Peptides against a protein of PDB entry 3H8D. Designs and how they scored, part 44

Target 1, 122 residues: chain A of PDB entry 3H8D
Amino acid sequence: DMKRQQRFFRIPFIRPADQYKDPQNKKKGWWYAHFDGPWIARQMELHPDKPPILLVAGKDDMEMCELNLEETGLTRKRGAEILPRQFEEIWERCGGIQYLQSAIESRQARPTYATAMLQNLL

## One batch from the design tools (peptide; aimed at target 1 W31)

Design b2_p22_3_s2 (made by RFdiffusion4, then SolubleMPNN; from b2_p22_3, 13 letters changed)
Fold by OpenDDE base, seed 3:
Structure b2_p22_3_s2 (fold): chain B 122 residues (1-122), chain C 122 residues (1-122), chain A 22 residues (1-22)
Amino acid sequence: as target 1 above (122 residues)
Amino acid sequence: as target 1 above (122 residues)
Amino acid sequence: SEEVERLVQKQIERTLALLESR
């Protein structure tokens, strides 16, 4: 359903072990979310000390944000919302297209705006 | 075609008459553009001293930006790109839905992402 | 991922609380 708003968000995070360190010793990660209407469609995390984590709805539901968009409060957090391209560029660099494609082919992905866009691109 | 990127831009402008005035005496307007792929789909202008101007592709081509997105240089201007919702909120407040709907009904609007989205909403 | 989600949510809540106090 193309009526649903597609909204993207990014939040920095500090590892628990670095929480009490001096600023120069705090390694920053980045949490990303794509919401297809009220529900999350894709999620990813850039970590300072391990490979990026990619997650897609249907396959990775248990590891993804379980809150609907309104419940997250992301729309009310200044600086959290990003442009679609800001999300997609990172997604592509981290192998997101292949990841989602594999999830579609194995019938693990739930239909979302992301699955539809990929299928139209192929 | 849903493959095309939808990108939105906002640029402030100062009236020619205010160009040489002190900062406090320069009344600022805002220029907005929606690009459906390489071509402009909607344009609008908020003025400090007159009603907003709304423009849609097909109907108002002669008054709209004639450059394709790459030619405008907007993608390279820091701070120019905005979120879809930042455009749409202003568009709606300025009567953009009614304006585009009327252009569709009178067969003046060229098919764009904007016309498709409105028709799916109705 | 669970730990990151918790941290993100906590950061969001702090921001919202700050904004609501104004």
Scores: peptide ipSAE 0.087, ipTM 0.443, DockQ to the pose 0.048
OpenDDE base, seeds 1, 2, 4, 5: peptide ipSAE 0.085, 0.021, 0.075, 0.037; ipTM 0.475, 0.422, 0.398, 0.401

Design b2_p22_3_s3 (made by RFdiffusion4, then SolubleMPNN; from b2_p22_3, 7 letters changed)
Fold by OpenDDE base, seed 4:
Structure b2_p22_3_s3 (fold): chain B 122 residues (1-122), chain C 122 residues (1-122), chain A 22 residues (1-22)
Amino acid sequence: as target 1 above (122 residues)
Amino acid sequence: as target 1 above (122 residues)
Amino acid sequence: DKEVDELVMEQIERTLALLEAK
């Protein structure tokens, strides 16, 4: 349903694999999420020391947030919600358009608002 | 460039280990931020049980607040905004001048009001 | 990912405590 509310969020986080014993040397990453209604459509992770991680629903479900939007509590966290363009700008810079397009073409992507919008543009 | 408003903020935070302790057992840290216009230029964290954390734009972006000033809500939080000298005094005490200088010399620092001022002094 | 979910929740709580602290 294209009428579902599209909401975008960003939080800092350190993946377990990136955690080291030296606290001052722990480098934060950034976790981004696009929710298409209650369910995540796209996830993106920026790290200081490795390439961005791009994830799309259907293809990457096992690596993505499994909580619905309400379960995350993101809507109640001040400063977590971001504008659509704030997500999309980073998504585009990281090659997200091509990533999602490939997922669609390989029939791995679950239909979401994101897939619909991309298919409308192409 | 240099006409951007310089604003400084400080907020307390409770360390993760103390989040669920009784109030008397919660030791507060302090989060400091220098915003050069809408974007953060320097960040500093004081902790009760570990060394200060110093962060400068460009070098430490992934560990710093990525929200623009308006998104943080700091301007609307009573008591959060501090005077420039209140930030700088702690910054200097923590070795911030040397830290920023090193970041400039290594070409890791993004140009900000802070880098400009330091370069004018040196 | 359940591990990611736990991490996300932990980070949300931490940052919320920071931003909402008085």
Scores: peptide ipSAE 0.071, ipTM 0.419, DockQ to the pose 0.037
OpenDDE base, seeds 1, 2, 3, 5: peptide ipSAE 0.062, 0.053, 0.066, 0.039; ipTM 0.561, 0.553, 0.358, 0.415; seed 5 fails the geometry check

Design b2_p22_3_s4 (made by RFdiffusion4, then SolubleMPNN; from b2_p22_3, 12 letters changed)
Fold by OpenDDE base, seed 1:
Structure b2_p22_3_s4 (fold): chain B 122 residues (1-122), chain C 122 residues (1-122), chain A 22 residues (1-22)
Amino acid sequence: as target 1 above (122 residues)
Amino acid sequence: as target 1 above (122 residues)
Amino acid sequence: DEEVEALVQEQIERTLALLESR
């Protein structure tokens, strides 16, 4: 719904295995989230040494952030919020459109702003 | 339309009268724009010594940026693009909702993402 | 991913703590 804000966030993470390594050996991953209002619609994880993880609401609820937006504290974390295109650019590069499309076709995706946008794009 | 990206920009300006003053006497204004796809939907100007200027497509075309988004070069200007809420927060504070609503009611506003959003809000 | 979630939360909490201390 147009009443809900679409907000996007990105934060880095260091692999547990790299926690106590020298900084030069700490390979950063990136955690991305799209919130459709209070609820997560898409999640994406860029790992330094494995393929990106793409997750969409409905299909991947068990693997996605279970906190609502307010509970995450992301809105209070300086530098965490990103522009929509900063999310979408990576999402598209990682095959997110196809992933979400497949989730819709398989009837696994929960309707979100993301699903609506995709349906408008096709 | 959901197919069009909603992008927001902000750049400072110095009043012509302050051009040749000492830096401490150069009061900054701020120019804001909301682009609904390639075309401007809303414009807002914060002046240091007068009320904000609010402009909406259809009603205020003659006073708004006449360049499409690509022509402005705003997408290439580092630091110019802002989050939607960074625009909306100021817009709301300046009475933008009422301004746009009035433009809709008077049949002056061109339909944009902004008008659609407002209609969904009410 | 539970592991990533934990890392995310840890980073969020650390950041918030830093901001609150200012």
Scores: peptide ipSAE 0.049, ipTM 0.519, DockQ to the pose 0.049
OpenDDE base, seeds 2, 3, 4, 5: peptide ipSAE 0.031, 0.017, 0.017, 0.061; ipTM 0.485, 0.337, 0.320, 0.441; seed 5 fails the geometry check

Design b2_p22_4 (made by RFdiffusion4)
Pose (drawn by RFdiffusion4):
Structure b2_p22_4 (pose): chain A 119 residues (1-119), chain B 122 residues (1-122), chain P 22 residues (1-22)
Amino acid sequence: KRQQRFFRIPFIRPADQYKDPQNKKKGWWYAHFDGPWIARQMELHPDKPPILLVAGKDDMEMCELNLEETGLTRKRGAEILPRQFEEIWERCGGIQYLQSAIESRQARPTYATAMLQNL
Amino acid sequence: as target 1 above (122 residues)
Amino acid sequence: AAHEERLEERDALNTYLRNLAE
């Protein structure tokens, strides 16, 4: 029904902007858009647990901008393939995280919930 | 979901003569493919020592890879799949829009998602 | 506290992405 689009933004801590390159600890931010709306959000941090977020339970914590208002389709190197998102998501316990949200009625139906419920 | 049937691939390559040269002397080229479902709709090659090769379905059937998508194993090759823009950027810089537009005008281009996309643009 | 920090990070990301869209 809708186009699935995935994005990745590598980042450094704000406190690391003016340290030498070897002292800049990197993280990665990810987004899965199910049409114009974000279905999953993932953040890998060098200093704290991975942040896994799903539409519905985590609306307050997730990016609130739809796909067009982010400009992500315009940023070079930002878009990634579905597997590049899914591999990281699975290694973070994302399958159990989305499943737990589904069973406790905290998950908004998306292409992502449809995939987990099917298989 | 015609767009979901679209798959794009890139294989960096070097000539055999450069196989054991220093990494800085390995003149790289790139082979690309755009699959419209099971069949290659566009094929593209950047070469370090000759003109770029642009191929479209219908007009260029003899020159293109004859294997369908599953027969190639490309969907199982790590790092081979690219986003549509990564193919389109190179295709455009090679004159691919003019090449596909001419094949359409000469009616040599077989209708594919690629010809449908260029027509919606015009 | 962790929730408040998260909302701040969320606002910062929204601002960054809004600027990118413009």

Design b2_p22_4_s1 (made by RFdiffusion4, then SolubleMPNN; from b2_p22_4, 10 letters changed)
Fold by OpenDDE base, seed 2:
Structure b2_p22_4_s1 (fold): chain B 122 residues (1-122), chain C 122 residues (1-122), chain A 22 residues (1-22)
Amino acid sequence: as target 1 above (122 residues)
Amino acid sequence: as target 1 above (122 residues)
Amino acid sequence: DELEERLREREARNAALRALAA
């Protein structure tokens, strides 16, 4: 079987509560996604006024993007795609390794490239 | 082949902008869904400050719930399931018949129980 | 309800993602 392509994306977002505020009152956050082939494996959100949100496939499916990669349009948005390390650096800083590990141990995580990599790391 | 079960659901929602307001300042909307077997066929949203949103499978897949029925947990939420007529009454009031008909005529609608019923009605 | 909130949040995020990527 051919190895699935791992692709990473980042886009800015404005909080729903700030949506209709003047530009100066809009606090910018960041939305990150890791796609393992066509399907999302990890999602992460940085917010200006609350802790980061970490999400992993299987455990957090109901809170994650359900669109396949092509449906998102992310591959066609200039500047959206980022390098693996640009995702992983933030993921690690936010405690993503421990979060995913706990999801694996609790049998909540769906097997993905991310779970495989973590299992090789530990 | 056995006939797929048609199930309908309704849940309230609060606008993101009202999320952190006092209860008296929160305007309640309503989210409706029609599931044809495990997959959504129609979705509808009532809002306090904008026109209703009508969505039909095939045409509006990207804007509709992508979870299958069991994944939504709606069948396990007390008070979420509604009778067919409770959905259809609102659907009709919002112009759903014309909306779905247009989607069928434009070949955008995916065949569902809803499309079949409409084709029998007209 | 936690389940309803999660469902609504997911749809909101999906919609936002599509709008941003379009």
Scores: peptide ipSAE 0.155, ipTM 0.547, DockQ to the pose 0.234
OpenDDE base, seeds 1, 3, 4, 5: peptide ipSAE 0.075, 0.046, 0.100, 0.083; ipTM 0.500, 0.469, 0.497, 0.525; seeds 1, 5 fail the geometry check

Design b2_p22_4_s2 (made by RFdiffusion4, then SolubleMPNN; from b2_p22_4, 10 letters changed)
Fold by OpenDDE base, seed 2:
Structure b2_p22_4_s2 (fold): chain B 122 residues (1-122), chain C 122 residues (1-122), chain A 22 residues (1-22)
Amino acid sequence: as target 1 above (122 residues)
Amino acid sequence: as target 1 above (122 residues)
Amino acid sequence: KEREERLKEREERNEFLRKLAE
């Protein structure tokens, strides 16, 4: 099996309720994604007013991006792609290691690059 | 064997002869590096006045950075780290695939992430 | 019912992503 390219992305979002407010009243959230080849492996959402949301493939498929990477257009959006560490730092800070580990232990996680790396870490 | 983190860096350099010239007369080169875990796997130098220099581990060790990644301080230099594609695009443009392939075929290349990826490509 | 709600949320997210990445 060929090794897949790991790519990471971050884009800002504004809460729907804030969409039409003045800029000073638009509190920004952040949407993060890790793509293992064409398919998303992890997704993360930072919110200004609630706890972060962590999502992993297999367990949270219905809550995650179902588009393949090319369909998202993220590779063509200037400034969207980020370094692996820029994703991982936030992931770790939000408890992503524990979240993914739990998903693996419960057999909910789909095997991905992320699961493999975690199992190397352990 | 554990999978190693692949990290890429780019820093500018000024030709020694231009060091003390006015900014308009300082022609900038670029130094690129790919680290496979702690050790450099590929190095690349772009020059304003001569062809690019491509270097691969095993073959060109004496011309490459001999410091491990932590010793370089690159991880702590703001703006130095780049995306994999930012390295690979230039690498490919400069004939890096052919250069590394030749090094593999001549048994001069040390096995790295780069050699493994190339062999997947072929 | 819960599944339907999750599906709607997914579609909204997908649309959000498409728009932002254009």
Scores: peptide ipSAE 0.093, ipTM 0.572, DockQ to the pose 0.378
OpenDDE base, seeds 1, 3, 4, 5: peptide ipSAE 0.079, 0.064, 0.082, 0.065; ipTM 0.571, 0.569, 0.559, 0.554

Design b2_p22_5 (made by RFdiffusion4)
Pose (drawn by RFdiffusion4):
Structure b2_p22_5 (pose): chain A 119 residues (1-119), chain B 122 residues (1-122), chain P 22 residues (1-22)
Amino acid sequence: KRQQRFFRIPFIRPADQYKDPQNKKKGWWYAHFDGPWIARQMELHPDKPPILLVAGKDDMEMCELNLEETGLTRKRGAEILPRQFEEIWERCGGIQYLQSAIESRQARPTYATAMLQNL
Amino acid sequence: as target 1 above (122 residues)
Amino acid sequence: DPTYERFLELMLEKFGIVEYVP
């Protein structure tokens, strides 16, 4: 029913902007958009646990901008294939995280919940 | 979900003559494919030593890869799949819009998602 | 792109993230 689009933004800690390149610890921010709305958000950090977020339970913590208002479709190198998102998501325990949110009635139905519930 | 049937692939390549040369002397080229479901709709090749090759379904059937998407194994090759924009950027720089527009005007281009997209643009 | 710049501002303020640029 809707186009699935995935984005990735590598980042460094604000405290690392003026250190030498070897001292800049990298992280990655990810987003899965189910149409205009974000279904899953994922953050890999070099200094704390991975942040896994799903539509519904984590609306407050997730990016609140829809796809058009982010400008992500306009940033070069930002969009990634579905597998590039799914591989990282699975390695972070994302399948169990989304499943747990589904069973406890905390998950908003999206293409992502439909995929886990099907298989 | 015609858009979901669209799949794009890129294979970097080198000539055999450059196989054992230093990495800086390996003149790379790129082969590209746009699959409209099981069939190639557009094929594109950037070569280090000759003009770019642009091929469209219908007009260029003899010159294009004959295998369908499953028969190629491309969906199982690591790093081969690219986003639509990664194909479109190169296709445009090669004159691919003019090449596809001409094939449509000469009615040689078989109707595909690619011809449908160019027509919605015009 | 100004929309993207505003998004990055949001990312910095809300998420503590600066986009890495090689």

Design b2_p22_5_s1 (made by RFdiffusion4, then SolubleMPNN; from b2_p22_5, 8 letters changed)
Fold by OpenDDE base, seed 2:
Structure b2_p22_5_s1 (fold): chain B 122 residues (1-122), chain C 122 residues (1-122), chain A 22 residues (1-22)
Amino acid sequence: as target 1 above (122 residues)
Amino acid sequence: as target 1 above (122 residues)
Amino acid sequence: DPKFEKFLEYLYEKHGLVEYVP
């Protein structure tokens, strides 16, 4: 249902091994989420020392956030919510379009706003 | 076409009469815009001392921004772009849903992302 | 926010991520 709110969030993170180090030794990554209504549609992780992780609903459910949006508390975390383009720009740079397309073609992707938008684009 | 980027912007304004007054005497309003791809779909103005102004494409073209998004420079103004919900919350509070619905029913509204979303909701 | 704290714990346990706080 295309009337569902599309909301995007980002939180910075560090590795557990760095949590008690000096700030300069804490290599920062980013966790991204796209929520299609209450449920996550896409997840993305930028790590400082390994390739980005791309995840799409249906295909990668076991690796994605299983909490609904309200359960996460993200909507109440100041600065966590980001613009759609802030998500999409990184998604695109990480090869997200191709990743999602492949998931659709393999019939692994659960229909979401993301799949619908991609299918409009192609 | 639903694949067009939906982008939202807000800028503060003061009344011409207040432009040379002390800061405390400059009553601030807010100008809001929803761009459906390159063209404005909705415009909203919150004034400190009069009712809000709601405008929708097709119906209110003469009162709305006539520049395409790129021409406005809004995308290059730091802090101008806002989240969809930041626009929608104010839009809803100002009676925007009813306003747009009326414009659709009177066949005055030009089809936009806004009209499409409303029709999905109703 | 207790929900957010639980979410962070979830991220730690499932993904090994710790929130960066400047």
Scores: peptide ipSAE 0.291, ipTM 0.538, DockQ to the pose 0.780
OpenDDE base, seeds 1, 3, 4, 5: peptide ipSAE 0.289, 0.288, 0.287, 0.291; ipTM 0.524, 0.528, 0.523, 0.535

Design b2_p22_5_s2 (made by RFdiffusion4, then SolubleMPNN; from b2_p22_5, 11 letters changed)
Fold by OpenDDE base, seed 5:
Structure b2_p22_5_s2 (fold): chain B 122 residues (1-122), chain C 122 residues (1-122), chain A 22 residues (1-22)
Amino acid sequence: as target 1 above (122 residues)
Amino acid sequence: as target 1 above (122 residues)
Amino acid sequence: DEKWEAFKKYLLEKHGLVEYVE
C-alpha cells in the first residue's frame, strides 16, 4: 500500500553498565527504525563494540519492535525522527540491501515499502 | 523511476523591501522544494501577505527552480533539508493535492514521484 | 510520556539498550 507514510527514527543508546559512568566512558550506539505506516519494516542497531545488527519485517519479527509507531512514543520524542536518507545511508553501509534481498529471496521477508523499493531497484 | 531519491527543502525568505528593517518588521515567508532525484518536482511558497504559491513540474517550469539539486547548494545548507512530512503537511494544507491532480488531468504535469504517488492515493 | 517510558523499558529489556542523554 503506497499510501502508507514512511517514517524513520534514530535513538542513541549506551550499555546498561555505562549509564552511571562519566560521559567519556559511555560508549554510544544507535538504534534505527523504519516504519511503513504504523508497523516497523526495518530495524538496525549500531553498536560500539560489535557488528551492526540488521533486521527486516517477516524474517526478524521476534527481535524487532512489536509496537506500532504510535505506541512507541517516537513521534513525540524530539530529535528522534530522521530523514529517509539518514537511515538509508547507514542501512546500505551495513549491508542492508543484501540482507533484505536475501530475506526476499528466501521468502522470509514480509512485504513492506522496503521490499517493494528494493524490487524496483534491482 | 522509483530509484530516485526524494528530498525536501525549506528556506526562509523576506521581502526585498524588508531586508534592511528591524527584525520585527521583516515579514518572513518560506520557500519549499521537493526534488525527485536531481530535478525539482514541486515548489511552494508561503508568503506573509498573499496566498500560497504552488508549483508543479511540467506545468510551472518557468517559475520553478531550473537548477538541479546539486547546483542549488541546498544539500550543503544546514537546516535546509526537511522531512517529507514537513513538506507534505504544508502542501496538503495549501491545496497541493488538488493542484497537482488538476495538472495531471489537464496533461500539464510532468511525470514525477509526486504524480505517481498521487495516482496511487486517488 | 508513559509510552516513551515503556519504550525505553522495551529497549532495555529486549535489546539491552539504555537511552543516551547528554
Scores: peptide ipSAE 0.302, ipTM 0.607, DockQ to the pose 0.777
OpenDDE base, seeds 1, 2, 3, 4: peptide ipSAE 0.297, 0.300, 0.297, 0.297; ipTM 0.582, 0.611, 0.592, 0.600

Design b2_p22_5_s3 (made by RFdiffusion4, then SolubleMPNN; from b2_p22_5, 12 letters changed)
Fold by OpenDDE base, seed 1:
Structure b2_p22_5_s3 (fold): chain B 122 residues (1-122), chain C 122 residues (1-122), chain A 22 residues (1-22)
Amino acid sequence: as target 1 above (122 residues)
Amino acid sequence: as target 1 above (122 residues)
Amino acid sequence: DEKWEAFEKYLLEKHGLVEYKE
């Protein structure tokens, strides 16, 4: 449904091993989420020292956030919500378009706002 | 078209009469814009001392921004872009839903993302 | 916030991530 609210979030993270190190030794990554209504549609992790992790609903359900948006507390976390483009730009840079397209073609992707928009684009 | 990017912007303004007054005497307002793709769909002005001004494409074209989004420079203005909800919350508080609905019913509203979403909601 | 704590737990357990706090 096109009327579902699309909301995007980002939180910085560090590795557990770096948790107690000095700030300069804490290698920072970023966790991204796209929620199509209450449920996550896309998830993305930017790591400082390994390839980005791209996840799409349907294909990667077991690795993605199983909590609905309200359950996450993200909407109440100051600074967590980001603009759609702030997600999409990174998603595109990380090969997200191709990743999602492949998931659609393999029939692994659950229909979401993201799948619909991509299918409109192509 | 649902694939058009919806972008929202906000900039503060002061009244011309207050331009040269001390900061404490400069009553600040807010100018809001919703762009459906390249063209403005909704515009809103919050004034400190008068009712909000609500404008919708089709009905209020002569009072609204005539520049396309790229021409405005808003995308390059730091801090100007806001989240959809930051626009919608104010729009709703100011009676924007009723205003747009009336414009649709009177056939004054140009079809936009905003009109489509409202018609899906009702 | 209990929900946020649960989410942090999720991040750690599922993704091995700890929120960066300034």
Scores: peptide ipSAE 0.259, ipTM 0.582, DockQ to the pose 0.804
OpenDDE base, seeds 2, 3, 4, 5: peptide ipSAE 0.252, 0.249, 0.252, 0.250; ipTM 0.595, 0.582, 0.575, 0.591

Design b2_p22_5_s4 (made by RFdiffusion4, then SolubleMPNN; from b2_p22_5, 11 letters changed)
Fold by OpenDDE base, seed 2:
Structure b2_p22_5_s4 (fold): chain B 122 residues (1-122), chain C 122 residues (1-122), chain A 22 residues (1-22)
Amino acid sequence: as target 1 above (122 residues)
Amino acid sequence: as target 1 above (122 residues)
Amino acid sequence: DEKFEEFLKYLEEKHGLVEYVE
């Protein structure tokens, strides 16, 4: 359903082991989320010391945020919401298109705005 | 075509008559634009001393920005790009849904992402 | 925001992510 709001968020994070270190020793990563209406459609994690993690609804539900958007409080966190392109640019750089396409072809991807848009692009 | 990038922008403006006044005497308005790919789909103007202006492609081409997105330089203006909801919230408050619907029904609206989304919503 | 704080705890527990605060 294309009428659902598409909203994107980003949160910087550090590793738990770095939590109490000096700022210079805290290596920053980024957690990204795409919500298709109330539910997450894509999740992405940029880590300072390992490959990025790409997750898509249906395929990776157990590894993704299971809270609906309202439950996360993300909409009330200043600076958390980002532009669609700010998400997509990183998604693309991390190979997200190929990842989602494979999930669709293997019939693992739950239909979302993301799957619909990809199928429009291809 | 749903694969086109939807981008939204906002710029503050002052009235020409206020251009050289003291800051306290410069009443600020807001110029909004929705670009469907390279071309403007919707434009909106909030004025401090008159009703808002709503404009839609096809119907109001002569009153809207005629530059493509790249030509505007908006993508390079820090702080100009806004979230879709930041545009839509104001659009809705100003009666934009009804305005666009009327333009569609009168066959004045050029098909855009905005017209497609509205028709999905209704 | 209480919900956001709970969400951060969720992220830490599930994904091992701690919010970076400037």
Scores: peptide ipSAE 0.275, ipTM 0.595, DockQ to the pose 0.792
OpenDDE base, seeds 1, 3, 4, 5: peptide ipSAE 0.273, 0.271, 0.271, 0.273; ipTM 0.577, 0.581, 0.548, 0.592

Design b2_p22_6 (made by RFdiffusion4)
Pose (drawn by RFdiffusion4):
Structure b2_p22_6 (pose): chain A 119 residues (1-119), chain B 122 residues (1-122), chain P 22 residues (1-22)
Amino acid sequence: KRQQRFFRIPFIRPADQYKDPQNKKKGWWYAHFDGPWIARQMELHPDKPPILLVAGKDDMEMCELNLEETGLTRKRGAEILPRQFEEIWERCGGIQYLQSAIESRQARPTYATAMLQNL
Amino acid sequence: as target 1 above (122 residues)
Amino acid sequence: SAETMKMENEERLRSWLEQLDE
């Protein structure tokens, strides 16, 4: 019913902007958009646990801008294939995280919940 | 979900003559494919030593890869799949829009998602 | 609180987009 689009933004800590390149610890931010709305958000950090977020339970913590108002479709190198998102998501325990949110009635139905519920 | 049937692939390549040369002397080319479901709709090749090759379904059937998407194994090859923009950027810089528009005007281009997309643009 | 969180999330995203543009 809707187009699935995935984005990735590598980042460094604000405190690392003016250190030498070897001292800049990298992280990655990810987003899965189910149409204009974000279904899953994922953050890999070099200094704390991975942040896994799903539509519904984590609306407050997730990016609140829809796809058009982010400009992500306009940024070069930002969009990634579905597998590039799913591989990282699964290695972070994302399948169990989304499943747990589904069973406790905290998950908003999206293409992501439909995929986990099907298989 | 015609858009979901669209799949794009890129294979970097080198000539055999450059196989054992230093990495800086390996003149790379790129082979590209746009699959409209099981069939190639557009094929593109950037070569280090000759003009770029642009091929469209219908007009260029003899020159294009004859295998369908499953027969190629490309969906199982690591790093081969690219986003639509990665194909379109190169296709445009090669004159692919003019090449596809001409094939449509000469009615040689078989209707595909690619011809449908160019027509919606015009 | 909800408006502050929204602003913070958007500012953080803009900062990371600026890093991406580099």

